# Ledger of designs, part 9: peptides against a protein of PDB entry 8PQO

Target 1, 252 residues: chain A of PDB entry 8PQO
Amino acid sequence: VLLKEYRVILPVSVDEYQVGQLYSVAEASKNETGGGEGVEVLVNEPYEKDGEKGQYTHKIYHLQSKVPTFVRMLAPEGALNIHEKAWNAYPYCRTVITNEYMKEDFLIKIETWHKPDLGTQENVHKLEPEAWKHVEAVYIDIADRSQVLSKDYKAEEDPAKFKSIKTGRGPLGPNWKQELVNQKDCPYMCAYKLVTVKFKWWGLQNKVENFIHKQERRLFTNFHRQLFCWLDKWVDLTMDDIRRMEEETKRQ

## One batch from the design tools (peptide; made by RFdiffusion4, then SolubleMPNN)

Design b1_p8_8_s1 (from b1_p8_8, 5 letters changed)
Fold by OpenDDE base, seed 5:
Structure b1_p8_8_s1 (fold): chain B 252 residues (1-252), chain A 8 residues (1-8)
Amino acid sequence: as target 1 above (252 residues)
Amino acid sequence: MLPISPIL
């Protein structure tokens, strides 16, 4: 098992991020070629449990069309089906990713708290001290180009070049986080993403767990760069606007 | 890329 807590600082409020996240998820999904192909939505409903209230989703990602034919022919039954169960009780979220074939030998869990701070809270997910001492804290800087792969880089999604016309926020210079503390009129937050990866197969555990963390870090980096650079597209939207957009997308 | 919901 490998645990890392990714801390993503953004020059937006927790309330703004609720809209921006949903918008950016929808937009990113549209930009993926074949984004709907091989995704089955089993459940999408409100839930209430243990005082937590939110939206529950269960999706299956069918990878059969996304892998070479020889991989599909050699793959065991259920090996190419990934289940994603998500509980969105914003500002808290939890996602659990499993595989039908690997069962308990494979788990990705992502637990997120959104807080109105600069990533300074320790153990925000309230782990036992013995577990917390094994968690690596990883800061994602959305302005740092060195954290972005050359193949993922787009100038229109670069926070170091973007300036919001609607809010005046950006561009984000090398010291933007330190400067933000002195800018009383600019809101900020941190997304604390505790990622638990388990891959129990002997000889492959460390390699696969580190690979998954590398992909998650890449995803979080690119997504939050997009979210910030799309600020002018979503900052004036309401939650009701987002719901209408989601309903329109389901009818297509 | 799998459209793993970036809500992750």
Scores: peptide ipSAE 0.126, ipTM 0.835, DockQ to the pose 0.191
Fold by OpenDDE base, seed 4:
Structure b1_p8_8_s1 (fold): chain B 252 residues (1-252), chain A 8 residues (1-8)
Amino acid sequence: as target 1 above (252 residues)
Amino acid sequence: MLPISPIL
């Protein structure tokens, strides 16, 4: 098991981020080649459990079209089906990713708290001290181009170049987080993303767990760069606007 | 929630 807490600081409020996240997920999904192809939505419903209230989703990602032919030919039945169960009780979210073939030997869990701070809270997920001492805290700086793979880099998704016309936020310089503390009119938040990766195949555990973390870090980096650079597209939207857009997208 | 990037 490998745990890392990714801390993503953003020059947006927790309330703004709720809209921006949903918008950016929808846009990112549309921009993927074959957007929605191989994604089956089994459940998408409100839930209430243990005082947590939110939206529950169960999706299956069918990876058969996303892997090389030789992998598809060698893959056991169910090995290329990934189940994503997500509980969105914003500002808390939990995602659990499992695989039909691997069963208990594979788990990705992503637990997120969105807090109105600069990523300074320790153990926001309230782990036991013995567990917390094994968590690496990883700061994602959305303005740091060095954290972005060259193949993922887009100039229109570069926070160091983007300036929001609607909010005046950006561009984000090298010291933007430090400067933000002095900008009383600019909201900020941190997404604390505790990622638990378990892969119990002997001899491959560390390699696969580290690889998955690398992919998650990449995903979070790119997503939050997009979210910020799309600020002018979503900042004036309400949650009702988002819901309407989601309903319209489901009908297509 | 977030799109799962292809692992491979």
Scores: peptide ipSAE 0.062, ipTM 0.812, DockQ to the pose 0.329
Fold by OpenDDE base, seed 3:
Structure b1_p8_8_s1 (fold): chain B 252 residues (1-252), chain A 8 residues (1-8)
Amino acid sequence: as target 1 above (252 residues)
Amino acid sequence: MLPISPIL
């Protein structure tokens, strides 16, 4: 098991981020080649459990079309189906990713708290002290180009170049986080993403767990760069606007 | 890449 807490600081409020996240997820999903191909939505409903209220989703990602024919032919039953269960109780979110074949030997869990701070809180997920001491805190700087792979880099998604017309936020220079503290009128938040990865196959555990963490870090980096650079597209939207857009997208 | 919702 490998745990890391990714801390993503953004020059947006927790309330703004709720809209921006949903918008950016929808936009990113539209931009992906193959869209909904191989994605089955089993459940999408409100939930209430243990005082937590939110939206629950259960999706299956069918990878049969995404792997070479020889892999598909040799893959055990259920090995190419990935289940994603997500609980969105914003400002808290949880996602659990499992595989039918691997069962308990494979888990990706992503738990996120969104806080109106600069990533300064320790153990926001309230882990036991013995577990918390094994968590690496990883800061993601959306302005740092060195954290972005050359193949993922787009100038229109570069926070160091983008300036919001609607809010005046950006471009984000090397010291933007320090400058933000002095800007009373600019909101800020941190997304604290605790990522738990378990891949319990002998000889492959560390390699696969580290690989998954690299992919998650890449995903979070690119997504939050997009979210910020799309600020003018979503900052004036309400949650009701987002819900309408989601309904319209489901009808297409 | 799987459109893993970045909410994930």
Scores: peptide ipSAE 0.132, ipTM 0.836, DockQ to the pose 0.191
Fold by OpenDDE base, seed 2:
Structure b1_p8_8_s1 (fold): chain B 252 residues (1-252), chain A 8 residues (1-8)
Amino acid sequence: as target 1 above (252 residues)
Amino acid sequence: MLPISPIL
């Protein structure tokens, strides 16, 4: 098991981020999946449990079309089906990713708290001290180009170049986080993403767990760069606007 | 990269 807490600081409010996240998820999903090919939505419903209230989703990602033919031919039944269960009780979110074949031998869990701070809270997920001492805190700086792979870099998704017309936010210079503290009119937040990766296959645990964390970090970095650079597209939207957009996307 | 929902 490998645990890391990714801390993503953004020059947006917690309330703004709720809209921006949903917008950016929808937009990224359109760009990557070719319209949701191989994604099955089993459940999408409100839930209330243990004082947590939000939206529950259960999706299956069918990877059969996304792997080479030889992998598909050799893959055991269920090995190419990834289940994503998500509980969105914003500002708290939890996602659990499992695989039918690997069962308890594979888990990705992502627990997120969105807080109106600069990533200064320790153990926001309230882990036991013995567990918390093994968590690496990883800061993601959306303005730091060195954290972006050259193949993922787009100038239109560069926070160091982007200037929001609607909000006046950006571009984000090297010291933008420090400067933000002095800018009373600019909101900020941190997404604290506790990522638990479990891969129990003997001899491959560390390699696969580290690889998954590398992919998650890459995803979070690129996504939040997009979210910020798309600020002018979503900042004036309401949650009702987002819901309408989601409904329209489901009808396509 | 799996298009894992960035609600992740």
Scores: peptide ipSAE 0.139, ipTM 0.838, DockQ to the pose 0.176; fails the geometry check

Design b1_p8_8_s2 (from b1_p8_8, 5 letters changed)
Fold by OpenDDE base, seed 2:
Structure b1_p8_8_s2 (fold): chain B 252 residues (1-252), chain A 8 residues (1-8)
Amino acid sequence: as target 1 above (252 residues)
Amino acid sequence: MLPPSPIL
């Protein structure tokens, strides 16, 4: 098991981020998934449990079309089906990713708290002290180009170049987080993403767990760079606007 | 890799 807490600081409010996240998810999904091919939505319903209230989703990602033919032919039944269960009780979110074949031997859990701070809270997910001492805190700086792979870099998604016309936010210079503290009119938040990765295969555990964390970090970095650079597209949207856009996307 | 839903 490998745990890391990714802390993503953004020059947006917690309330703004709720809209921006949903917009950016929808937009990224349009750009990357060739029409949602191989995604099955089993459940999408409100839930209430243990004082947590939000939206529950259960999706299956069928990877059969996404792997080479030889992998598909050799893959055991269920090995290419990834289950994603998500509880969105914003500002708290939880996602649990499992695989039918691996069962308890594979888990990706992502627990997110969105807080109106600069990533200064320790153990926001309230882990036991013995567990917390094994968590690496990883700061993601959306303005730091060195954290972006050259193949993922786009100038239009560079926070160090982007200037929001609607909000006046950006571009984000090297010291933008320090400067933000002095800008009383600019909201800020941190997404605290506790990522738990379990891959219980002898000899491959550390390699796969580290690889998954590398992919998650890459995803979080690129996504939040996009979210910020798309600020002018979503900042004036309401949650009702987002819901309409989601409904329109489901009909396509 | 399917981008995990950024609600991830």
Scores: peptide ipSAE 0.110, ipTM 0.821, DockQ to the pose 0.176; fails the geometry check
Fold by OpenDDE base, seed 3:
Structure b1_p8_8_s2 (fold): chain B 252 residues (1-252), chain A 8 residues (1-8)
Amino acid sequence: as target 1 above (252 residues)
Amino acid sequence: MLPPSPIL
């Protein structure tokens, strides 16, 4: 098991981020080649459990079309199906990713708290002290181009170049986080993403767990760069606007 | 691969 807490600081409020996240997820999903192909939505419903209220989703990602034919022919039954269960009780979210074939030998869990701070809270997920001491805290800087792979870099998704017309936020210079503390009128937040990766196969555990963390970090970096650079597209939207957009997308 | 929704 390998645990890391990714801390993503953004020049948006927790309330703004609720809209921006949903918009950016929908937009990113549309931009993927074969959007919706191989994604099955089993459940999408409100839930209430243990005082937590939110939206529950269960999706299956069918990877059969995403792998070479020889891999598909040799893959055990269920090996190419990934289940994603998500509980969105914003400002808290939880995602659990599993595989039918690997069962208990594979888990990705992503637990996120969104807080109106600069990533300064320790153990926001309230882990036991013995577990918390094994968590690496990783800061993601959305303005730092060195954290972005050259193949993922787009100038239109660069926070160091983007300026929001609607809010006046950006571009984000090298010291933007420090400057933000002095800007009383600019909101800020941190997404604290505790990522638990478990891959029990002997001899591959550390390699695969570290690989998955690299992919998650890459995903979070690119997504939050997009979210910020799309600020003018979503900042004036309401949650009701987002719900309408989601309903329209389901009808297409 | 669809990025797992950063929410999901």
Scores: peptide ipSAE 0.112, ipTM 0.822, DockQ to the pose 0.187; fails the geometry check
Fold by OpenDDE base, seed 4:
Structure b1_p8_8_s2 (fold): chain B 252 residues (1-252), chain A 8 residues (1-8)
Amino acid sequence: as target 1 above (252 residues)
Amino acid sequence: MLPPSPIL
């Protein structure tokens, strides 16, 4: 098991981020070649459990079309089906990713708290001290180009170049987080993303767990760069606007 | 919802 807490600081409020996240997920899904192809939505319903209220989703990602033919031919039944169960009780979210073939030998869990701070809270997910001491805290800086793979870099998704017309936020310079503290009119938040990766196959555990963390970090980096650079597209939207957009997208 | 994975 490998645990890391990714801390993503953004110059947006917790309330703004709720809209921006949903918008950016929808846009990113549309921009993927074959967006929605091989994604089955089994459940999408409101839930209430243990005082938590939110939206529950269960999706299956069918990876058969996304892997090379030789992998498809050699893959056991269910090995290319990934289940994503997500509980969105914003500002708390939990996602659990499992695989039909690997069962208990594979788990990705992503637990997120969105807080109106600069990533300064320790153990926001309230782990036991013995577990918390094994968590690496990883800061993602959306303005740091060195954290972005050259193949993922787009100038239109560069926070160091983007300036929001609607809000005046950006561009984000090298010291933007320090400067933000002095800008009383600019909201900020941190997404604390505790990622638990479990891969129990002997000899491959560390390699696969580290690989998955590398992919998650890449995903979070690119997503939050997009979210910020799309600020002018979503900042004036309401949650009702987002719901309408989601309903329209489901009818297509 | 998680952002779409570039692997998925």
Scores: peptide ipSAE 0.067, ipTM 0.803, DockQ to the pose 0.462
Fold by OpenDDE base, seed 1:
Structure b1_p8_8_s2 (fold): chain B 252 residues (1-252), chain A 8 residues (1-8)
Amino acid sequence: as target 1 above (252 residues)
Amino acid sequence: MLPPSPIL
Protein backbone atom coordinates (compact mmCIF):
# COMPACT_ATOMS: atom_id res chain seq x y z
CA VAL B 1 0.00 0.00 0.00
CA LEU B 2 1.31 3.43 -0.95
CA LEU B 3 -0.30 6.64 0.33
CA LYS B 4 0.35 10.17 -0.88
CA GLU B 5 -1.50 13.40 -0.17
CA TYR B 6 -1.44 15.65 -3.19
CA ARG B 7 -1.99 19.30 -2.30
CA VAL B 8 -3.13 21.44 -5.22
CA ILE B 9 -3.24 25.17 -4.48
CA LEU B 10 -5.39 27.30 -6.78
CA PRO B 11 -6.24 31.02 -6.99
CA VAL B 12 -9.99 30.24 -6.87
CA SER B 13 -12.52 29.93 -4.06
CA VAL B 14 -13.92 26.63 -2.80
CA ASP B 15 -17.30 27.68 -4.24
CA GLU B 16 -15.80 28.60 -7.62
CA TYR B 17 -13.93 25.29 -7.76
CA GLN B 18 -17.18 23.31 -7.48
CA VAL B 19 -18.29 24.77 -10.82
CA GLY B 20 -14.83 24.77 -12.40
CA GLN B 21 -14.22 21.11 -11.57
CA LEU B 22 -17.47 19.92 -13.13
CA TYR B 23 -16.96 22.10 -16.20
CA SER B 24 -13.35 21.00 -16.67
CA VAL B 25 -14.21 17.32 -16.34
CA ALA B 26 -16.96 17.68 -18.93
CA GLU B 27 -14.61 19.58 -21.27
CA ALA B 28 -11.74 17.11 -20.81
CA SER B 29 -14.14 14.21 -21.50
CA LYS B 30 -15.22 15.85 -24.79
CA ASN B 31 -11.60 16.32 -25.87
CA GLU B 32 -10.74 12.64 -25.37
CA THR B 33 -11.13 10.62 -28.58
CA GLY B 34 -13.91 8.14 -27.88
CA GLY B 35 -15.06 10.08 -24.81
CA GLY B 36 -17.62 7.98 -22.96
CA GLU B 37 -16.90 4.89 -25.09
CA GLY B 38 -16.92 1.86 -22.81
CA VAL B 39 -18.31 3.80 -19.82
CA GLU B 40 -21.43 2.34 -18.24
CA VAL B 41 -23.26 4.32 -15.55
CA LEU B 42 -24.93 1.84 -13.21
CA VAL B 43 -26.00 4.25 -10.47
CA ASN B 44 -26.38 8.00 -10.19
CA GLU B 45 -28.41 8.95 -7.12
CA PRO B 46 -28.40 11.21 -4.05
CA TYR B 47 -27.18 9.61 -0.82
CA GLU B 48 -27.19 10.43 2.87
CA LYS B 49 -24.98 8.45 5.25
CA ASP B 50 -23.29 9.22 8.58
CA GLY B 51 -24.08 12.95 8.22
CA GLU B 52 -22.52 13.00 4.72
CA LYS B 53 -24.96 14.12 2.01
CA GLY B 54 -24.23 14.19 -1.69
CA GLN B 55 -24.37 12.36 -5.02
CA TYR B 56 -23.34 8.73 -5.41
CA THR B 57 -22.21 7.29 -8.75
CA HIS B 58 -21.23 3.80 -9.80
CA LYS B 59 -19.57 3.51 -13.22
CA ILE B 60 -17.92 0.66 -15.06
CA TYR B 61 -15.09 1.34 -17.45
CA HIS B 62 -14.92 -1.44 -20.03
CA LEU B 63 -11.33 -1.49 -21.24
CA GLN B 64 -11.78 -4.18 -23.94
CA SER B 65 -11.60 -1.62 -26.76
CA LYS B 66 -8.61 0.13 -25.14
CA VAL B 67 -6.23 -2.87 -25.10
CA PRO B 68 -4.59 -4.83 -27.94
CA THR B 69 -6.52 -7.85 -29.25
CA PHE B 70 -4.01 -10.33 -27.82
CA VAL B 71 -4.41 -8.81 -24.33
CA ARG B 72 -8.19 -8.97 -24.66
CA MET B 73 -8.01 -12.61 -25.76
CA LEU B 74 -5.81 -13.59 -22.80
CA ALA B 75 -7.46 -11.43 -20.14
CA PRO B 76 -9.45 -13.32 -17.49
CA GLU B 77 -13.14 -12.54 -17.08
CA GLY B 78 -13.63 -9.22 -15.33
CA ALA B 79 -9.95 -8.25 -15.68
CA LEU B 80 -10.76 -5.44 -18.12
CA ASN B 81 -13.70 -4.04 -16.11
CA ILE B 82 -12.86 -1.19 -13.75
CA HIS B 83 -15.49 -0.15 -11.23
CA GLU B 84 -15.55 3.43 -10.02
CA LYS B 85 -17.71 4.23 -7.01
CA ALA B 86 -17.80 7.90 -6.15
CA TRP B 87 -19.36 9.95 -3.37
CA ASN B 88 -19.55 13.67 -4.05
CA ALA B 89 -20.42 15.50 -0.84
CA TYR B 90 -18.60 18.68 -1.87
CA PRO B 91 -16.41 20.06 -0.34
CA TYR B 92 -15.61 16.42 0.50
CA CYS B 93 -15.31 13.78 -2.23
CA ARG B 94 -14.37 10.10 -2.24
CA THR B 95 -13.67 7.80 -5.17
CA VAL B 96 -12.99 4.07 -4.94
CA ILE B 97 -11.65 2.22 -7.97
CA THR B 98 -11.69 -1.58 -8.05
CA ASN B 99 -11.33 -4.42 -10.56
CA GLU B 100 -13.58 -7.50 -10.75
CA TYR B 101 -10.70 -9.92 -11.28
CA MET B 102 -8.22 -8.51 -8.74
CA LYS B 103 -10.87 -8.04 -6.00
CA GLU B 104 -9.22 -7.13 -2.67
CA ASP B 105 -5.76 -7.17 -4.27
CA PHE B 106 -6.39 -3.92 -6.17
CA LEU B 107 -7.64 -0.60 -4.84
CA ILE B 108 -7.31 3.03 -5.74
CA LYS B 109 -8.99 5.35 -3.25
CA ILE B 110 -8.99 9.11 -3.66
CA GLU B 111 -10.37 11.22 -0.83
CA THR B 112 -10.46 14.98 -1.34
CA TRP B 113 -11.05 17.87 1.00
CA HIS B 114 -11.35 21.30 -0.53
CA LYS B 115 -10.25 23.95 1.98
CA PRO B 116 -9.95 27.76 1.80
CA ASP B 117 -6.24 27.70 2.69
CA LEU B 118 -2.75 27.44 1.15
CA GLY B 119 -2.19 23.74 1.85
CA THR B 120 -1.03 24.30 5.44
CA GLN B 121 -3.29 21.81 7.23
CA GLU B 122 -1.76 18.54 8.40
CA ASN B 123 -3.82 15.34 8.45
CA VAL B 124 -7.00 16.99 7.11
CA HIS B 125 -8.38 13.47 6.44
CA LYS B 126 -7.97 12.59 10.16
CA LEU B 127 -5.90 9.44 9.74
CA GLU B 128 -4.55 7.61 12.76
CA PRO B 129 -1.08 8.93 13.68
CA GLU B 130 0.54 5.63 12.74
CA ALA B 131 -1.03 5.79 9.26
CA TRP B 132 -0.39 9.52 8.80
CA LYS B 133 3.38 9.15 9.36
CA HIS B 134 3.51 6.97 6.19
CA VAL B 135 1.77 9.59 4.00
CA GLU B 136 4.01 11.60 1.70
CA ALA B 137 2.72 15.15 1.17
CA VAL B 138 3.19 16.17 -2.47
CA TYR B 139 2.68 19.78 -3.52
CA ILE B 140 1.52 20.31 -7.09
CA ASP B 141 2.39 23.75 -8.45
CA ILE B 142 0.25 24.44 -11.51
CA ALA B 143 2.63 27.24 -12.61
CA ASP B 144 5.72 24.99 -12.53
CA ARG B 145 6.42 23.87 -16.11
CA SER B 146 9.01 21.36 -14.87
CA GLN B 147 6.16 19.27 -13.40
CA VAL B 148 4.59 18.91 -16.88
CA LEU B 149 5.67 16.34 -19.45
CA SER B 150 6.70 17.87 -22.77
CA LYS B 151 4.05 15.77 -24.57
CA ASP B 152 1.32 17.19 -22.29
CA TYR B 153 2.45 20.82 -22.51
CA LYS B 154 0.17 23.28 -24.29
CA ALA B 155 0.78 27.01 -24.31
CA GLU B 156 -2.97 27.73 -23.97
CA GLU B 157 -2.99 25.58 -20.78
CA ASP B 158 0.06 27.28 -19.20
CA PRO B 159 -0.87 29.19 -15.99
CA ALA B 160 2.42 31.11 -16.28
CA LYS B 161 1.12 32.67 -19.53
CA PHE B 162 -2.64 32.81 -18.96
CA LYS B 163 -4.45 35.88 -17.69
CA SER B 164 -8.14 35.76 -16.90
CA ILE B 165 -9.98 38.66 -18.51
CA LYS B 166 -13.04 38.20 -16.29
CA THR B 167 -11.20 37.98 -12.94
CA GLY B 168 -7.80 39.55 -13.63
CA ARG B 169 -6.10 36.46 -12.12
CA GLY B 170 -2.78 35.32 -13.62
CA PRO B 171 -0.32 34.96 -15.06
CA LEU B 172 1.13 32.90 -12.20
CA GLY B 173 4.77 33.77 -11.61
CA PRO B 174 7.28 31.70 -9.60
CA ASN B 175 6.16 33.26 -6.29
CA TRP B 176 2.41 33.40 -7.03
CA LYS B 177 1.42 31.45 -3.89
CA GLN B 178 3.29 33.87 -1.63
CA GLU B 179 1.83 36.85 -3.48
CA LEU B 180 -1.72 35.54 -2.86
CA VAL B 181 -1.35 36.32 0.84
CA ASN B 182 -0.96 40.00 -0.07
CA GLN B 183 -3.85 40.04 -2.58
CA LYS B 184 -6.92 40.58 -0.40
CA ASP B 185 -9.30 40.32 -3.36
CA CYS B 186 -7.96 37.05 -4.81
CA PRO B 187 -9.56 33.92 -3.36
CA TYR B 188 -7.51 30.77 -2.88
CA MET B 189 -8.01 27.15 -1.94
CA CYS B 190 -6.23 23.85 -1.61
CA ALA B 191 -7.49 20.49 -2.81
CA TYR B 192 -6.09 17.92 -0.38
CA LYS B 193 -6.17 14.64 -2.31
CA LEU B 194 -5.31 11.60 -0.24
CA VAL B 195 -4.55 8.83 -2.72
CA THR B 196 -4.34 5.27 -1.44
CA VAL B 197 -3.02 2.72 -3.93
CA LYS B 198 -2.96 -1.01 -3.25
CA PHE B 199 -1.67 -3.52 -5.78
CA LYS B 200 -1.04 -6.83 -4.06
CA TRP B 201 1.05 -8.87 -6.45
CA TRP B 202 4.38 -10.38 -5.40
CA GLY B 203 7.35 -8.67 -7.02
CA LEU B 204 5.21 -5.99 -8.71
CA GLN B 205 3.51 -4.20 -5.78
CA ASN B 206 5.91 -1.26 -5.44
CA LYS B 207 6.39 -0.87 -9.19
CA VAL B 208 2.67 -0.75 -9.98
CA GLU B 209 1.75 1.38 -6.95
CA ASN B 210 4.42 3.95 -7.84
CA PHE B 211 3.33 3.87 -11.48
CA ILE B 212 -0.30 4.54 -10.54
CA HIS B 213 0.75 7.44 -8.30
CA LYS B 214 2.82 8.86 -11.16
CA GLN B 215 -0.25 8.73 -13.42
CA GLU B 216 -2.51 10.30 -10.76
CA ARG B 217 -0.02 13.12 -10.19
CA ARG B 218 0.19 13.69 -13.94
CA LEU B 219 -3.60 13.72 -14.18
CA PHE B 220 -4.04 16.16 -11.28
CA THR B 221 -1.35 18.46 -12.65
CA ASN B 222 -2.80 18.64 -16.16
CA PHE B 223 -6.40 18.87 -14.96
CA HIS B 224 -5.77 21.79 -12.60
CA ARG B 225 -3.70 23.64 -15.20
CA GLN B 226 -6.69 23.28 -17.54
CA LEU B 227 -9.17 24.28 -14.83
CA PHE B 228 -7.28 27.52 -14.16
CA CYS B 229 -6.66 28.35 -17.84
CA TRP B 230 -10.38 27.75 -18.55
CA LEU B 231 -11.42 30.15 -15.75
CA ASP B 232 -13.08 32.63 -18.12
CA LYS B 233 -15.20 29.80 -19.60
CA TRP B 234 -16.71 28.65 -16.30
CA VAL B 235 -16.41 31.41 -13.66
CA ASP B 236 -19.79 32.96 -14.57
CA LEU B 237 -21.60 29.59 -14.75
CA THR B 238 -23.96 28.44 -12.03
CA MET B 239 -24.47 24.91 -10.75
CA ASP B 240 -27.76 24.92 -12.70
CA ASP B 241 -25.83 25.78 -15.87
CA ILE B 242 -23.51 22.80 -15.20
CA ARG B 243 -26.47 20.46 -14.64
CA ARG B 244 -27.99 21.57 -17.94
CA MET B 245 -24.69 20.97 -19.75
CA GLU B 246 -24.45 17.47 -18.22
CA GLU B 247 -28.00 16.66 -19.35
CA GLU B 248 -27.25 17.89 -22.87
CA THR B 249 -24.10 15.74 -22.98
CA LYS B 250 -26.06 12.63 -21.89
CA ARG B 251 -28.44 13.11 -24.84
CA GLN B 252 -25.61 13.06 -27.39
CA MET A 1 -5.62 8.21 -20.07
CA LEU A 2 -9.18 8.11 -18.87
CA PRO A 3 -10.27 11.65 -18.11
CA PRO A 4 -10.36 12.28 -14.39
CA SER A 5 -13.71 11.37 -12.98
CA PRO A 6 -15.65 14.50 -11.96
CA ILE A 7 -14.98 13.53 -8.36
CA LEU A 8 -11.23 12.94 -8.68
Scores: peptide ipSAE 0.116, ipTM 0.827, DockQ to the pose 0.175; fails the geometry check

Design b1_p8_8_s3 (from b1_p8_8, 5 letters changed)
Fold by OpenDDE base, seed 5:
Structure b1_p8_8_s3 (fold): chain B 252 residues (1-252), chain A 8 residues (1-8)
Amino acid sequence: as target 1 above (252 residues)
Amino acid sequence: MLEPSPIL
């Protein structure tokens, strides 16, 4: 098992981020080649449990069309089906990813708290001290070009070049986080993403767990760069606007 | 279109 807490600092409020996240997810989905092909939504419903209230989703990602024919022919039954269960109780979210074939030998869990701070809280997920001492804290800086792969880089999605016309935020210089503390009128937050990866196959555990963390880090980095650079597209939207957009997208 | 997870 490998645990890392990714801390993503953003020059937006927790309330703004709720809109921006949903917008940016929808836009990122449209930009993916092949759309919803191989994604099955089994459940999408409100839930209430232990005082937590939110939206529950269960999706299956069918990877059969996304792998070469020889991999599909050699793959055991259920090996190419990934289940995603998500509980969105914003500002808290939890996602659990499993595989039908691997069962208890494979788990990805992502637990997120969105807080109005600069990533300074320790153990925000309230782990036992013995578990917390094994968690690596990883800061993602959306302005740091060195954290972005050359193949993922787009100039229009670069926070170091973008300036919001609507809010005046950006561009984000090398010291933007330190400067933000002195800018009383600019809101900020941190997304604390505790990622638990478990892969129990002997000889491959560390390699696969580290690989998954590398992909998650890449995803979080690119997504939050987009979210910030799309600020002028979503900052004036309401949650009701987002819901209408989601409903319109479901009818297509 | 089905929306991806905001976390994935």
Scores: peptide ipSAE 0.075, ipTM 0.803, DockQ to the pose 0.193
Fold by OpenDDE base, seed 4:
Formats: structure tokens, C-alpha cells, sequence
Structure b1_p8_8_s3 (fold): chain B 252 residues (1-252), chain A 8 residues (1-8)
């Protein structure tokens, strides 16, 4: 098991981020080749449990078209089906990713708290001290070009170049996080993303767990760069606007 | 790439 807490600082409020996240997820999904091809939504409903209230989703990602033919031919039944169960009780979110074939030997869990701070809180997920001492805190800087793979880099998604017309936020210079402390009118937040990766196959555990973390980090980096650079597209939207957009997208 | 989840 490999645990890392990714801390993504953004020059947006927790309330703004709720809109921006949903917008950016929807846009990113549209921009992917195939627009949800191989994604089956089994459940998408409100839930209430143990004082947590939010939206529950269960999706299956069918990876058969996304892997090389030889992998598909050798893959056991269910091995290329990934189940994603997500509980979005913003500002808390939890996603659990499992695989039908691997069962208990594979888990990705992503637990996120969105806090109105600069990533300074320790153990926001309230782990036991013995568990917390094994968590690596990883800061994602959305302005840091060096954290972005060359193949993922787009100039229109570069926070170091983007300036929001609607809010005046950006561009984000090298010291933008420290400058935020002095900018009373600019809101900020941190997404604390505790990622638990378990892959129990002997001899491959560390390799696969580290690989998955690398992919998660890449995803979080790119997503939050997009979210910020799309600020002018979503900052004036309400949650009701987002819900309408989601409903319109479901009809397509 | 997998469809980004709200948490991913």
C-alpha cells in the first residue's frame, strides 16, 4: 500500500471550486477522444449516509478499446473493467476504484477535502498517527511548468500565461502562492487529495503503486491547470447552471 | 485517458 496526500493550491474559493470542478470535469470528458466511449454509468443518484449528503456515482470503465490487442487477448474476464464508485459530498469527496478480476488485491481510493487554506493543515483526513507517518505530502504547483509533461502542455492551459478577464486573477508567477497571502481580495483554497493505492501482486506491488501515483499526480496537475485557465468560462455559473449543463449533456 | 472524475 502506498499513500500520498496531494495538495493542490488554487487562487479560487472553496465555493467557486465546486462550480469549476464540475464544469471542468464535464469539459475534460467532452475533450477526450470518444467522449465517454467505454464508460457505463450504472448509478448517478443523491445519497445520504451517516450525516454525509451528496451525489453517488457508480461507473464502469471498459478498457478493452484502450489497451493493445495483445493485452485484450491475454486479459482474464473482468480484468479490463474498472469500477469507479464516487461519493461527492462537497467539500468532501471520496472515490474508490476497483477491478473485477483483482478484487481485494487492487484498490485506488481518493479522499479529498477542500479547505480555504494554503495547504498548511496536517492530517486533514484524520488518519491514525501510525498511518499518517507513512503518508508523503506532495505539493502540486499549477504554475510550475516543470511538473507538466511536454506531451500534456498546452499554452492555453498554462496558469503562468493565463489572466482572467472576469476576476483579474493570474498570470501565476513563480511566487504566486506567497503573493496570495498579501492579496486580500483573491480567494484561495487547497484540495487535499489523499490517494491510497493498493496492488498486492508479488513482485509488482511497488512498481504498479508508484506508477498509479504518477498517473494520478499527472491527472491532478493537468486538471487543475485547466480548471484555473477556464476560470472565465465557469466563474459566473451557478450550481443550477451546472446541473442544467449536466442534464443537457445526458441527452446527447 | 480515463474520464476525469470530480475527484480525479
Amino acid sequence: as target 1 above (252 residues)
Amino acid sequence: MLEPSPIL
Scores: peptide ipSAE 0.078, ipTM 0.812, DockQ to the pose 0.179
Fold by OpenDDE base, seed 1:
Structure b1_p8_8_s3 (fold): chain B 252 residues (1-252), chain A 8 residues (1-8)
Amino acid sequence: as target 1 above (252 residues)
Amino acid sequence: MLEPSPIL
């Protein structure tokens, strides 16, 4: 098991981020060829549990079309189906990813708190001390180009170049996080993403767990760079606007 | 088109 807490600081409010996240997910999905192909939604319903209220989703990602024919032919039953269970009780979210074939030998869990701070809270997910001492805190700086792979870099998605016309936010210089403390009119937040990866196959555990974390970090970095650089596209949208866009996308 | 989860 490998745990990391990714802390993503953004010059947006917690309330703004709720809209921006949903917009940016929708936009990123549209930009991917075959976005949503092989996705089955089993459940999409409100939930209430232990004082937490939100939306529960259960999706299956069918990977059969995404692997070579020889892999499909050799894959055990259920091996190419990924189950995603998600609880969205914003500002808290939890996602659990499993595989039918691997059962308890595979888990990705992503738990996120969105807080109106600069990533200064320790153990926001309230882990036991023994568990918390094994968590690596990883700061993602959306302005740091060195954290971006050259193949993923786009100038139009560079927070160090972007300036929001609607809000005046950006460009983000090397000291942008320190400067936020002095900018009373600029909101900020941190997404605390606790990622738990479990892969119990002997000899492959560390390799696969580290690989998955590398992919998650890459995803979070690129996504939040996009989210910020798309600020002018979503900052004036309401949650009702987002819901309408989601409904329109489901009809396609 | 079904949208991926916000955190994937």
Scores: peptide ipSAE 0.074, ipTM 0.801, DockQ to the pose 0.190
Fold by OpenDDE base, seed 2:
Structure b1_p8_8_s3 (fold): chain B 252 residues (1-252), chain A 8 residues (1-8)
Amino acid sequence: as target 1 above (252 residues)
Amino acid sequence: MLEPSPIL
């Protein structure tokens, strides 16, 4: 098991981020995923549990079309089906990713708290001390180009170049986080993403767990760079606007 | 169809 807490600081409020996240997820989904090919939505309903209220989603990702034919032919039953269970009780979110074949030997869990701070809270997910001591805190700086792979870099998604017309935020210089503390009119938040990766296969555990964390970090970095650089597209939207957009997308 | 959310 490998645990890391990714801390993503953004020059947006927690309330703004709720809109921006949903918008950016929808936009990124249109751009990257082949229109939801191989995605089955089993459940999408409101839930209430243990004082948490939100939206529960259960999706299956069928990877049969995404792997080479020889892999598909040799793959055990259920090995190419990934289950994603998500509880969105913003500002708290949890996603649990499992595989039918690997059962308890594979888990990706992503637990996120969105807080109106600069990533200064320790153990925001309230882990036991023995577990918390094994968590690496990883800061993601959306302005730091060195954290972006050259193949993922786009100038239009560079926070160090972007200037929001609507808000006046950006571009984000090397010291933007320190400068933000002095800018009373600029909101900020941190997304605390506790990522638990478990891959129990003997001899491959560390390699696969580290690989998954590398992919998650890459995803979080690119997504939040996009979210910020798309600020002018979503900052004036309401949650009702987002819901309408989601409904329109479901009808297509 | 609900578009796959990136695992965020």
Scores: peptide ipSAE 0.076, ipTM 0.792, DockQ to the pose 0.192

